# Ledger of designs, part 57: peptides against a protein of PDB entry 7Q4I

Target 1, 281 residues: chain A of PDB entry 7Q4I
Amino acid sequence: HENSTIAERLYSEVRVLCWIMTNPSNHQKKARHVKRTWGKRCNKLIFMSSAKDDELDAVALPVGEGRNNLWGKTKEAYKYIYEHHINDADWFLKADDDTYTIVENMRYMLYPYSPETPVYFGCKFKPYVKQGYMSGGAGYVLSREAVRRFVVEALPNPKLCKSDNSGAEDVEIGKCLQNVNVLAGDSRDSNGRGRFFPFVPEHHLIPSHTDKKFWYWQYIFYKTDEGLDCCSDNAISFHYVSPNQMYVLDYLIYHLRPYGIINTPDALPNKLAVGELMPEI

## One batch from the design tools (peptide; aimed at target 1 H209)

Design b2_p24_6_s2 (made by RFdiffusion4, then SolubleMPNN; from b2_p24_6, 12 letters changed)
Fold by OpenDDE base, seed 5:
Structure b2_p24_6_s2 (fold): chain B 281 residues (1-281), chain A 24 residues (1-24)
Amino acid sequence: as target 1 above (281 residues)
Amino acid sequence: SAAEREAIYKKAQEIAEKIDKEYS
């Protein structure tokens, strides 16, 4: 019943490796549900853990567990990707084991960009990093060139990238990427609506759900609204999605259809030159 | 700081969990 010709084209032309931040205690509780839902739409899916799990395709990184080790795990994850998989994809997505991602929408956003452009995308936050950084929970995607610069140029230099494994992983990678001239891209759609979200859909879609003093409003780089105007029709990610909600979202997004309503995809934009970004909104 | 960041994410998680409990 569905025509997926354009999606299939983008699957081939915009190759995405997804790596999932997880730990051994969450392999069965959370990570396996990513694998059974949105993760299957990645060109390659890898779970980054502290223990190997062949059933999950989890890699044991040489790091400990806990919040203070997330930065260490992120560094080791990208080292692993660079060593083993840098040519297996064009774009490299980090997500948590409770992040839900609509990979087709991400491919659509990424389509005009060259993977040789040093750029990364996500939910941009403004503190700590001059150009901004991408929220860890919302997931963020690096171009192949961004990964190369991160691993080869930034990580080996303690002046450019924090050598310790402690710290907020999203802030630290943001600092490192800025220091090697990887651009923090704008992931908003043509209407100025966000695509990457650090909370569940309901948190963003319901007006006045949070106090205006809530930290999120102080952290967002771009102005955003609540309600239906909060989110792109081509939204890419949400965070704090429970395992059950992942299956619900899969059903709602990929199966449930209002009879008689057919959506025609917009035309693909022109390809950008290496180093070129989309114009400001 | 790491502690501050952890507190921020913990608060966000608590909000998300409250939402989830209403429908789960």
Scores: peptide ipSAE 0.023, ipTM 0.548, DockQ to the pose 0.087
OpenDDE base, seeds 1, 2, 3, 4: peptide ipSAE 0.016, 0.013, 0.021, 0.021; ipTM 0.517, 0.496, 0.483, 0.544

Design b2_p24_6_s3 (made by RFdiffusion4, then SolubleMPNN; from b2_p24_6, 16 letters changed)
Fold by OpenDDE base, seed 3:
Structure b2_p24_6_s3 (fold): chain B 281 residues (1-281), chain A 24 residues (1-24)
Amino acid sequence: as target 1 above (281 residues)
Amino acid sequence: MEKEREEIYKKAEEEAKKRDKEYS
């Protein structure tokens, strides 16, 4: 037996629409497993594809498949969300069909922020965008206002947002969002630990044989460590999570409990005014 | 396990290299 009162409150007060980037070949192989695990904890879950799938709740976006169309898919996904779902949630998460997300931890991070604040969160990378941008694979979450600015102000203007479908999806949306003054937020916890991760937990928790020249160390916006101090106790996402690993994570996070250990949640912070951000660490 | 990790890192590195080529 568990007490989920706070989680239920946040489910109601911090509404999250999750859209999953997928393709027809991955509907059964990957996307279905998102739906059966962490995706069911979103207030709304939509799979963005090139083909409709009524069993999955997949939307056929007017884009082709392939890596060169990921940016096109992201643009069409947010256009679809704005047209049909902008008032169904406060926050709008993009994730891949191999991203795992602890939605409750995301709600906790987002709780103090107004959805009318033009902000988005994720694993912040430093190259190519002045304020940084969020890693596509780790997933990123836009406020309602950020979605509005992206769709209404950025997308229609080729000077603000790339009109073709080529380019790196995460860089291109990052450029667009910066151009409409959507802030790249700091998703780290009060201890300076990251919450969004572009790899699986094992790759972050266990020191790797990667040297300082490894691309990730050059890309990460904030200093990060390996080992147990790599990751927040309230971590939000991991990437390159296999379907089987999703079920393992679901079991470990939501079912497995060490007997006799009670986790008492921290008090919720005060809510911020519109336009205010939490202080950076 | 190590092989799988290496494959993931290689895939991620290839994506980073594509970004670097396009935006550097």
Scores: peptide ipSAE 0.578, ipTM 0.935, DockQ to the pose 0.849
OpenDDE base, seeds 1, 2, 4, 5: peptide ipSAE 0.545, 0.570, 0.550, 0.541; ipTM 0.927, 0.935, 0.929, 0.927

Design b2_p24_6_s4 (made by RFdiffusion4, then SolubleMPNN; from b2_p24_6, 15 letters changed)
Fold by OpenDDE base, seed 2:
Structure b2_p24_6_s4 (fold): chain B 281 residues (1-281), chain A 24 residues (1-24)
Amino acid sequence: as target 1 above (281 residues)
Amino acid sequence: MDEEREKIYEEAEKIAEEIDKEYS
């Protein structure tokens, strides 16, 4: 029999609202599979689109579709969350409709942090933003205070946040957040292994592009190892996950068990004060 | 799987190149 007592505790104490970046053409193709797999483990799940879908629980944001509008959609999504849902959760995850997330592992990472700490986590990239920014595809999670600062302090000020809807979504939000002193956190585990990944597990576990010229190695903020040591045992997210792969991952992570092996979770760390971060590794 | 991996990497590389062009 499975003992989920700690996971249930964290579900209550570390409340996560997940919003999924999608569009009307992907409601049936991709988004519904998020809802049927990992999205059901969020405390609240919202699909941000340009069209309403009552079956999916999709919100129609006042934005156009296309890659050039992703930044606009992100701004409107967080405005919507702040207006309607800021007290429904402690943490606010952005993910794509082809991102897979192990929400329990995210709650574990977030547990010591106060939601009133201005911080966000994800796969940290180093270019263009001094403190770094989080990869859009890997998904990133903002504290409640980070959302407040983003919507109330950054978005209304063109000097702090880009007013146009164009640009790379993840870079632009990274710039905005830095400008309002939201900290780009370190999401690595105690062994220095990453938790948020911009590719599928196979691509990280079995490196084929050992060329240091590959963009990922130039972008990654923290030095990472290749192979099995690339990824935390408590990894949180992977990108470019097909709908079918989402169901496979759900089975492998939550159902398939090697008989006779019992995993005992590590003790929870002490909670941090407001504004305090975990020591860098 | 290898073909799919290559397509994903090519797409991601294009995205990175676009970002570099915009922010460099």
Scores: peptide ipSAE 0.499, ipTM 0.912, DockQ to the pose 0.865
OpenDDE base, seeds 1, 3, 4, 5: peptide ipSAE 0.453, 0.023, 0.027, 0.493; ipTM 0.896, 0.640, 0.683, 0.910

Design b2_p24_7 (made by RFdiffusion4)
Pose (drawn by RFdiffusion4):
Structure b2_p24_7 (pose): chain A 281 residues (1-281), chain P 24 residues (1-24)
Amino acid sequence: as target 1 above (281 residues)
Amino acid sequence: SEDEFHKLRDELWESLDEFRKSSE
């Protein structure tokens, strides 16, 4: 048994809309398993694709397939969400079909922040954007105000926002958001441990690549060696998670527990004013 | 060393999936 009253209260107080980038080849192989595991825990779940699908109720964006159109799918998905869902949620998560998200921990992190604060959260990388950009695979989440500025202020101005549909989807949205005064939030916990991860848990707990010019150690905005200390007890996301591993993480996180060890929740911080972020770590 | 680590990691995921199915 579990008492989930606290999480149910946060479910209504911190509405999270999750959109999943997918394609027809992945509808049954990957996107289905996201819907059956962590997707159903979102306030609203949307599969953004280039084709329709009964099982997923997928939205067909007017965008071709291929890695060269991921940026186009991101722009069209946020335009669609602004057009049809801007008042349906407070927070708007972009995730791949190989992202795993502990949605309850996302509501815990977002609770103190105003949806009217122009901010987005994720795993923060240094290159290409002064304030940093968020890993597309670890997932990144935008405030309602961040979605408004992206669709209303950044997309109509080609100088602020790349008009072609090519490029690294996460780097481009990082540039458009910096250009419209959307803050790159700090998603680490109060102990400085990460919550958003671009790899599976083993890769962060046991870093095999050892600071040998590997791209990750160069890209990470906040320096860390990682290891057994890498990860928060309230981590939010992992990536490169296979469809089978979605179900395993669901079992180990939500079902399996050591008897007699009761997780006591840390108190929720007080709400913040519009434009305010938590004290820096 | 990296290949051994990937093999062990994949074996661990398979064992966890079997354990989960047995427990359910």

Design b2_p24_7_s1 (made by RFdiffusion4, then SolubleMPNN; from b2_p24_7, 17 letters changed)
Fold by OpenDDE base, seed 4:
Structure b2_p24_7_s1 (fold): chain B 281 residues (1-281), chain A 24 residues (1-24)
Amino acid sequence: as target 1 above (281 residues)
Amino acid sequence: ELEELEKKFKELEEKLLKAIKELL
């Protein structure tokens, strides 16, 4: 019998609303597989689209489709969340319809933080934004206070937040959040290993003879190793995960067990005060 | 031999995926 007592406690104490970036063409192809796998472990799951889908529980946002409208969709998604769901959770995850997330590991990372702390987490990139920004594909999670500041303080002010719907979604939200003093947190574990990944597990775990000129090495905010030391044992997300791979990951993580190996969870850290962050490693 | 192995692997993958979908 698995002891899920601590996971159940974190499910109640660290409430996560997950919103999934999708489009009508991906409702059946991708989004439904998120709903059937990792999305069921969110406290609330919402699919943000341009068309309503009652089977998926998709919201039709007043935006067009295409890569040039992703920033517009992100703004409208967080406006919708703030208006309808700001009290339904403590933390608000954005993920793509090809992102896989281990929600329990995210709750573990978030546990010490107050949702009233203006902070967000993800795979931190260094270009374009002084404090860094979180990669859109890896998914990123905002505190309740971060959502409030984004929607109430940043979005209404064109000097703080881009009014046009064009641009890189993750960069633009990163600029807006910085301008309202939402902190770009460190999502690394106590060993300095990353938790949010903008690629599939294979691309991070397997040392590739990838040219040191690969853009990723210039974009990462924190230095990371390749191979098994690349990734936290409590990794949170991977990107470019196919629908089939989502089911494989769900099986491997939640069902497959090596006989005779019982992992005892580490003790929960102490809770931080409002505005306090964990020390950077 | 490689084509037969690929076919067997694909069949196994499909069976596994179906079983996983039923368990989840």
Scores: peptide ipSAE 0.026, ipTM 0.486, DockQ to the pose 0.121
OpenDDE base, seeds 1, 2, 3, 5: peptide ipSAE 0.019, 0.024, 0.026, 0.024; ipTM 0.479, 0.535, 0.563, 0.545

Design b2_p24_7_s2 (made by RFdiffusion4, then SolubleMPNN; from b2_p24_7, 16 letters changed)
Fold by OpenDDE base, seed 1:
Formats: structure tokens, sequence, C-alpha cells
Structure b2_p24_7_s2 (fold): chain B 281 residues (1-281), chain A 24 residues (1-24)
């Protein structure tokens, strides 16, 4: 019933390795549900943990568990990817075990970019890092060149990248990437709507009487509206998605269809040269 | 709930701010 020709083309041309940050206590509770839903649409899916799990395909990284070790886990994860998988994909997505991702929409966003361009995308925050950094919870995606620069140029140099494992994971990688001239890209669509979201769809879509003092409004790099105008029709990710909600989202996005409504995809944009970015809106 | 997420994030922000101060 569906025509997946363009999606199949992008699957081949825009290869994505997804690595999922998890821990042993969440292998069965959360991570397996990522594998059974959106994770199956990645070209390569790896779970980064502190314990090996052959059923899940989890890697045991040499790190401890806890929030204070998330930065350490991220560093080791990308080192592992660079050593074993750098040629298996063009783009490398970090997501949490409670992040839901529409991989096809991510491929659409990434299509014009060269993987040799030092760039990464996500939900951009403005504090602490001059060019901004990408929210950890929303997930962020690095080009192959960005991974190379991070692992080869940034990590070995304590002046460029924090050597200890403490600190906010997303801020620390943001600092490291900036220090090696990896660009913080604009993930918004042509209408200026966001694609990566650090909360569940409900929190973004429903205008809540959120206090204007809510930190999120001070952290977002680009001004966004609440309600239906908050989110791209081609949104990529949401955070704090429960295992049950992942299956619901999979059904709603990939199976449920309003009868008689046929959507024609927009034409693909022209490919950019190495080092070129889309114009900011 | 949104409120719970807000509280959790505020906690994380405080921890981040403290960590940043420690680096200064």
Amino acid sequence: as target 1 above (281 residues)
Amino acid sequence: SLEELEKEFEKLQKELLEAMKALE
C-alpha cells in the first residue's frame, strides 16, 4: 500500500549508525524496546552499556554507571565507534534509551550535507558554548568527519577536551567539538520549526501555561513557538518516551493512515559541497 | 508530568552550574 522508494534510496545514501546510551538495569526495561521499534530503521544499531548483552547487542564500555559518568561513557562510545565502525555509516546518532527517533526524517535533513563536513545536529542550546551545543536528551548526530575530529584531535588533548568523566555530557562534547571546529548546525526545517525535541510530544505540542521563567526558554538557541507551530512536520526526535509510548508512536507514524489522504514528499534539495551548510533561516 | 520533568531538569542544571564553577 505504501511507496517507500525515496526512503529506500535515502537508507542507502544516508547511512546512519545509532548508538544508544543505556545501562544494565535498563537493557530489558527500555533498550530492548528501542531495538524493537525505531532502532530497527538505523543502518547500524549499537547499545553502549557497562555490561555486555548478546541478545541486545550491547557493548560493555570501561566506565561506571551513574549520571556523573555519562561524559565518560560518551567518550568511550565514540572511541569504540571510531575504532570499529567509522566506515559502517556516514552519520552517527547518539540517543538515550528513552529517546524516540524518526530516522527517515533525520536522513532527509542530512541528505544535502557531506559526511566529510565537520558538523553535528540536534536541539541546539545557547549557554556555556559560544556556537551552542546539542541537548543530550533529544539526541544528536555527528558527521563521520566530526567523529574523527572528536576522537583523534579533541579527546587526546586536555586543553581541547575535558579528560575526567565529570560534567554535563552534552555541554562537554559541545565544548570539545567547538574546539576542533566542528560546526553546530541548524536542524530547523524551511519554516523555522524544530526537529529535535528534549521532551515528549505532548509537552511541545500542547500550549502549556509554562512559566516564562522555565529554563528551556532561556536555553534554546532558536526561538520557537508553543503549540502545533513548535514542531516540524518532519520532526526527528522526542525524549522521555516510555517503552509503551514507543510502540504507540511506531503504530501512529508508520501504520495508521487517514483514508484518502495521500502525501507527496517534497523534492530533495541539492547536495552541498564539503564544508558548506544550509543557509540559516 | 511536565512538572516532574521541570524539577528533574532544574536539578541537572544546578549540578551543571556547580560543575562549571568548579572548572573556573
Scores: peptide ipSAE 0.022, ipTM 0.590, DockQ to the pose 0.022
OpenDDE base, seeds 2, 3, 4, 5: peptide ipSAE 0.012, 0.015, 0.007, 0.013; ipTM 0.421, 0.412, 0.406, 0.423; seeds 2, 5 fail the geometry check

Design b2_p24_7_s3 (made by RFdiffusion4, then SolubleMPNN; from b2_p24_7, 17 letters changed)
Fold by OpenDDE base, seed 5:
Structure b2_p24_7_s3 (fold): chain B 281 residues (1-281), chain A 24 residues (1-24)
Amino acid sequence: as target 1 above (281 residues)
Amino acid sequence: SLEELLKKQKELEEELLKAVEELL
């Protein structure tokens, strides 16, 4: 028997709209597997594409395909969300069609925060943006106020936000958000462990003799370890997850149980005031 | 350029993914 009472409470109190970055060639190959796995745990799920697909719930954004259009697609996706869905959720997650997300763990992280606080969370990187920016691959989540500021204050102003569609989408949104005083939050747990991961679990969990010259170690905003201490017990996301791995993760996380071990959830923290963040770790 | 950095990042991520897959 499973007790999901607290997860059901958080589903109602911490409403999440998930938008998935995809393209027409990936609707059947990747995106449908997000819809069949972790995407079903979002309060609202939308696929952002260049072509409409009613079976997938894909939206045709007015953008071309290709890596140079990812920033354009992100801008149009958030414009679409603001116009049609800003009141359908409290938090707005961007993920790729090969990102896997444990939405319950994200709701737990977000629970103390007001959606009227201008904040966003993800895997924080330190280059290019003074406060840092969130890695695009790990997925990142904006508060409702962050979306409002992005669409209404940043996007219309070329001095605050890049008007062309070129560049690294995660860096460019990070610059825009900083320019409208949206805070780059700390997504680490109380033990200082990360929750959003730009790679598959195996890369983070297995101590690799990765050369210290690997770009990731220069990009991470917070110090992180490899091995079992790399990752929160309440980890939120992993990237480069194949369609088959999504079903494996769904089985391992939501179905497979060690007999006789009962997980008791921690007490929910106190809610923060508007504009308040959790204490630094 | 940011585009060059993004390409380099993605290339490195893909190489890392392949390396991990080979270890599995």
Scores: peptide ipSAE 0.024, ipTM 0.590, DockQ to the pose 0.045
OpenDDE base, seeds 1, 2, 3, 4: peptide ipSAE 0.023, 0.025, 0.007, 0.018; ipTM 0.588, 0.594, 0.420, 0.507; seeds 1, 2 fail the geometry check

Design b2_p24_7_s4 (made by RFdiffusion4, then SolubleMPNN; from b2_p24_7, 17 letters changed)
Fold by OpenDDE base, seed 2:
Structure b2_p24_7_s4 (fold): chain B 281 residues (1-281), chain A 24 residues (1-24)
Amino acid sequence: as target 1 above (281 residues)
Amino acid sequence: KLKELEEKFKELEKKLLELMKKLE
């Protein structure tokens, strides 16, 4: 009925640990719906919180709650991953409890890269960090080597990584990663279309939804178009996805099929050497 | 009326998204 042979191969060869940023008030409201939808397609799924939840598989990190603690939670989450799970995966995705991710498309993007390459991917923004940083809401994925460098080299050094828990978590991790020579990768497809999105699909797909004065157009690192050409056919993530929308997306992406249309996957690219990146588009 | 409401909705959505980004 369905041929998933290539997806199964990538599931084994491109192992992804997904950690979800959440809090106790969102365990039932949001996080459980991630677990019941796209999160089940991760090789390992962990919810990072301030309270333990055995049903959710949530970890209680030694941090407070609130927006001013998100950076602290990110640091503790990656410390926890490094200590307990660094060998359980090749790639380590941060997502919010309202982020939706097509994990198969992420594995496809990551396939050519070595997990020993110090690189991370996401929706790249240009402000504050010279090489750019990845938008927190769209989710971002670190290689195993990137996690190692972040936890072992960056975090212990206040000159390389902010020691307090204040600030925008995505900007702060971006600064830390740059300081230890973790490269901000290009997640665009071969046509130059984005894969990680900081908003819902509707906001990206509808032409002229926002004017040129909208902050997003000043933040994006790579020039992008609106409409159907905005987004890769192999898009990876969207943000501000409600629990109900997660189930809708799961249905549309994995179950709904137009009769008589058969998609043939492109051939996998050649694997890159350690430290090698795909050519710039 | 519908067109005006759609325009107002888009403006409000834009403002909301900007505020959400500032709170991150």
Scores: peptide ipSAE 0.022, ipTM 0.657, DockQ to the pose 0.044
OpenDDE base, seeds 1, 3, 4, 5: peptide ipSAE 0.016, 0.021, 0.015, 0.027; ipTM 0.483, 0.461, 0.468, 0.676; seed 5 fails the geometry check

Design b2_p24_8 (made by RFdiffusion4)
Pose (drawn by RFdiffusion4):
Structure b2_p24_8 (pose): chain A 281 residues (1-281), chain P 24 residues (1-24)
Amino acid sequence: as target 1 above (281 residues)
Amino acid sequence: SIKINSFQWHLIMTYFSLTASPVP
């Protein structure tokens, strides 16, 4: 048994819309498993694809397939969400079909922030954007105000926002958002541990690549060695998670517990004013 | 929120040590 009253209260107070980038080849192989595991815990779940599908109720974006059109799919998905869902949620998560998200921990992190604050959260990388950009695979989440500025202010101005559909989807949205005064939030916990992860848990708990010019150690905005200390007890996301591993993480996180060890929730911080972020770590 | 303790992390780590693909 579990008492989920606190999470149910946050479910209504912190509405999260989750959109999943997918393609027809992945509809059954990957996207289905996201819907059956963590996707159903979102306030609203949307599969963004290039083709329709009965099982997923997928939205067909007017965008071709291939890695060269991921940026186009991001622009069209946020335009579609602004057009049809801007008042359906407070927060708008982009995730791949190999992202795993603990949605309850996302609501915990977002609770103090105003949806009217122009901010987005994720795993922060240093290159290409002064204030940093968020890993596409770890998932990043935008405030309602961040979605408004992206669709209303950044997309219509080619100088602020790349008009071609090519490029690293996460780097490009990082540039458009910096260009419209959307803040790159700090998603670490109060102890400085990460919540958003671009790899599976084993890769962060046991870093095999050892600061040997590997891209991750160069890209990370906040310096850390990681290891057994890497990860928050309230971590939000992992990536490169196989369809089978979606169900395993669900089992180990939500079902399996050591008897007699009761997780006591940390108190929720007080709400913040518009434009305000939590004290820096 | 969902808290993940040391026991759970150990189990997750063990599972993924056997089943995870190499870091790309």

Design b2_p24_8_s1 (made by RFdiffusion4, then SolubleMPNN; from b2_p24_8, 11 letters changed)
Fold by OpenDDE base, seed 5:
Structure b2_p24_8_s1 (fold): chain B 281 residues (1-281), chain A 24 residues (1-24)
Amino acid sequence: as target 1 above (281 residues)
Amino acid sequence: PVYINDEQWELIRDYFSKTAPPLP
């Protein structure tokens, strides 16, 4: 017995197209489980592959498979979105077929922003790109204006965007977006807690204090803690989530309730002007 | 830890495929 009125409102006002990075070998193994869980909460869900699959709603992009083609697939995916779906949503999420996303929490984060603001959000990393870039595994979301700038202004110019299909996908799109003045936003909540995570919940929630040399601590743009303070109560994404764990997460987030505890949503913030970001935390 | 066998997981997956519809 739940009240989802505000979630329904945000579903209409903050429209999200989710495109899932996948390949033919993962259509049945992984992608279909995204479609059966969190992907249903997107306004539009598209699987970007190298082979068409009508059952999955997969698109065959003109790219090869393998990690060295992920950047090529990302470029073609956004070209496809711009050509066919740019007006079908306000925000455009990239996720992997082993990423889990709480779409309602993403809509909450995005609500104050104009989709005409050139901005994108995710788990921000500091290397390689001056303003930072968003981790590919955690998923990242572009505004409609960001997609337009990426496809129309960046991609056609080899000086602004890498023409080859090789390279780290998340770094390369980060470079391209910076070059067309798309802002790398801060996705942290009002308490400074992260919302997009490049690992499974367990890796973030359980303090290890064992290896400070782990690359993640060198890459993270904002200082972060481990344990319960690691993550926002309105966290958006986790990566390396197995198909079975997607169903577990769906159960825990959308079905399991502690009796007698009612969660009242916070009031929505004021909407920002075009080009305006939330104040620094 | 709790163990869920393959049959139970199949039932769970089937349940969620039917009961987790998109928002209106």
Scores: peptide ipSAE 0.024, ipTM 0.509, DockQ to the pose 0.037
OpenDDE base, seeds 1, 2, 3, 4: peptide ipSAE 0.020, 0.020, 0.019, 0.024; ipTM 0.496, 0.533, 0.382, 0.505; seed 2 fails the geometry check

Design b2_p24_8_s2 (made by RFdiffusion4, then SolubleMPNN; from b2_p24_8, 12 letters changed)
Fold by OpenDDE base, seed 2:
Structure b2_p24_8_s2 (fold): chain B 281 residues (1-281), chain A 24 residues (1-24)
Amino acid sequence: as target 1 above (281 residues)
Amino acid sequence: PVYINDEQKKLILEYFSKTAKPLP
């Protein structure tokens, strides 16, 4: 027997629409497994594709397939969300079809923030965008106001947002959001540990004698430790998670329990006013 | 929130160490 009262409360108070970036070739191979695992814990789950799939609840966006169209797909996805779903949630998560997300941990992070605050969260990278941008693979979450600003203010203005569909998707949205004063939030926990990860847990948790030349260390906005201290106890996302690994993670996180160990959740923080952010650690 | 304790972290690591492919 598990007490999920707080999680249920947060499910109601911190509504999350998750949109999954996918393609027709991955509907059955990857996206279906998102739907059957962590995606079911979103308040709304939508798969953004180039082809409709009624079984998956996939939307056919007017975009081509390929890496060169990811930015185009992101723009169309958020346009679709704004048109059809802007009031269905408070927060809007982008994830890939190989991203795994612990939605409850995301709700915990988001709880103090107003959805009317122009802010977004993820794994913050420092290059290309002054305030930083959120890694696409780790997933990133926009407030309702951030989505509004992106779609209504940024997208229609070529000076604020790239009109072409080419470019790095995460960098381009980061530029657009910065240009409309959407703040790149700090997703780290109270101990300064990251919550969004652009790699599998193994790559973060195992102290790799990784070459200090690994690009990640140059890209990460906040300094992070390696090993078990790399990751928050309330981590939110991992990337490059295979379908099989999603089921394993679901089992380990939601089903497997060590007998006799009871974890009492921390008290919820105070809610912030509109426009306020948590202080950086 | 879901707490991932040290034991769960170890189990995750053990699994991924066996199954994870290097990132390209």
Scores: peptide ipSAE 0.030, ipTM 0.509, DockQ to the pose 0.801
OpenDDE base, seeds 1, 3, 4, 5: peptide ipSAE 0.025, 0.024, 0.028, 0.028; ipTM 0.518, 0.544, 0.483, 0.533

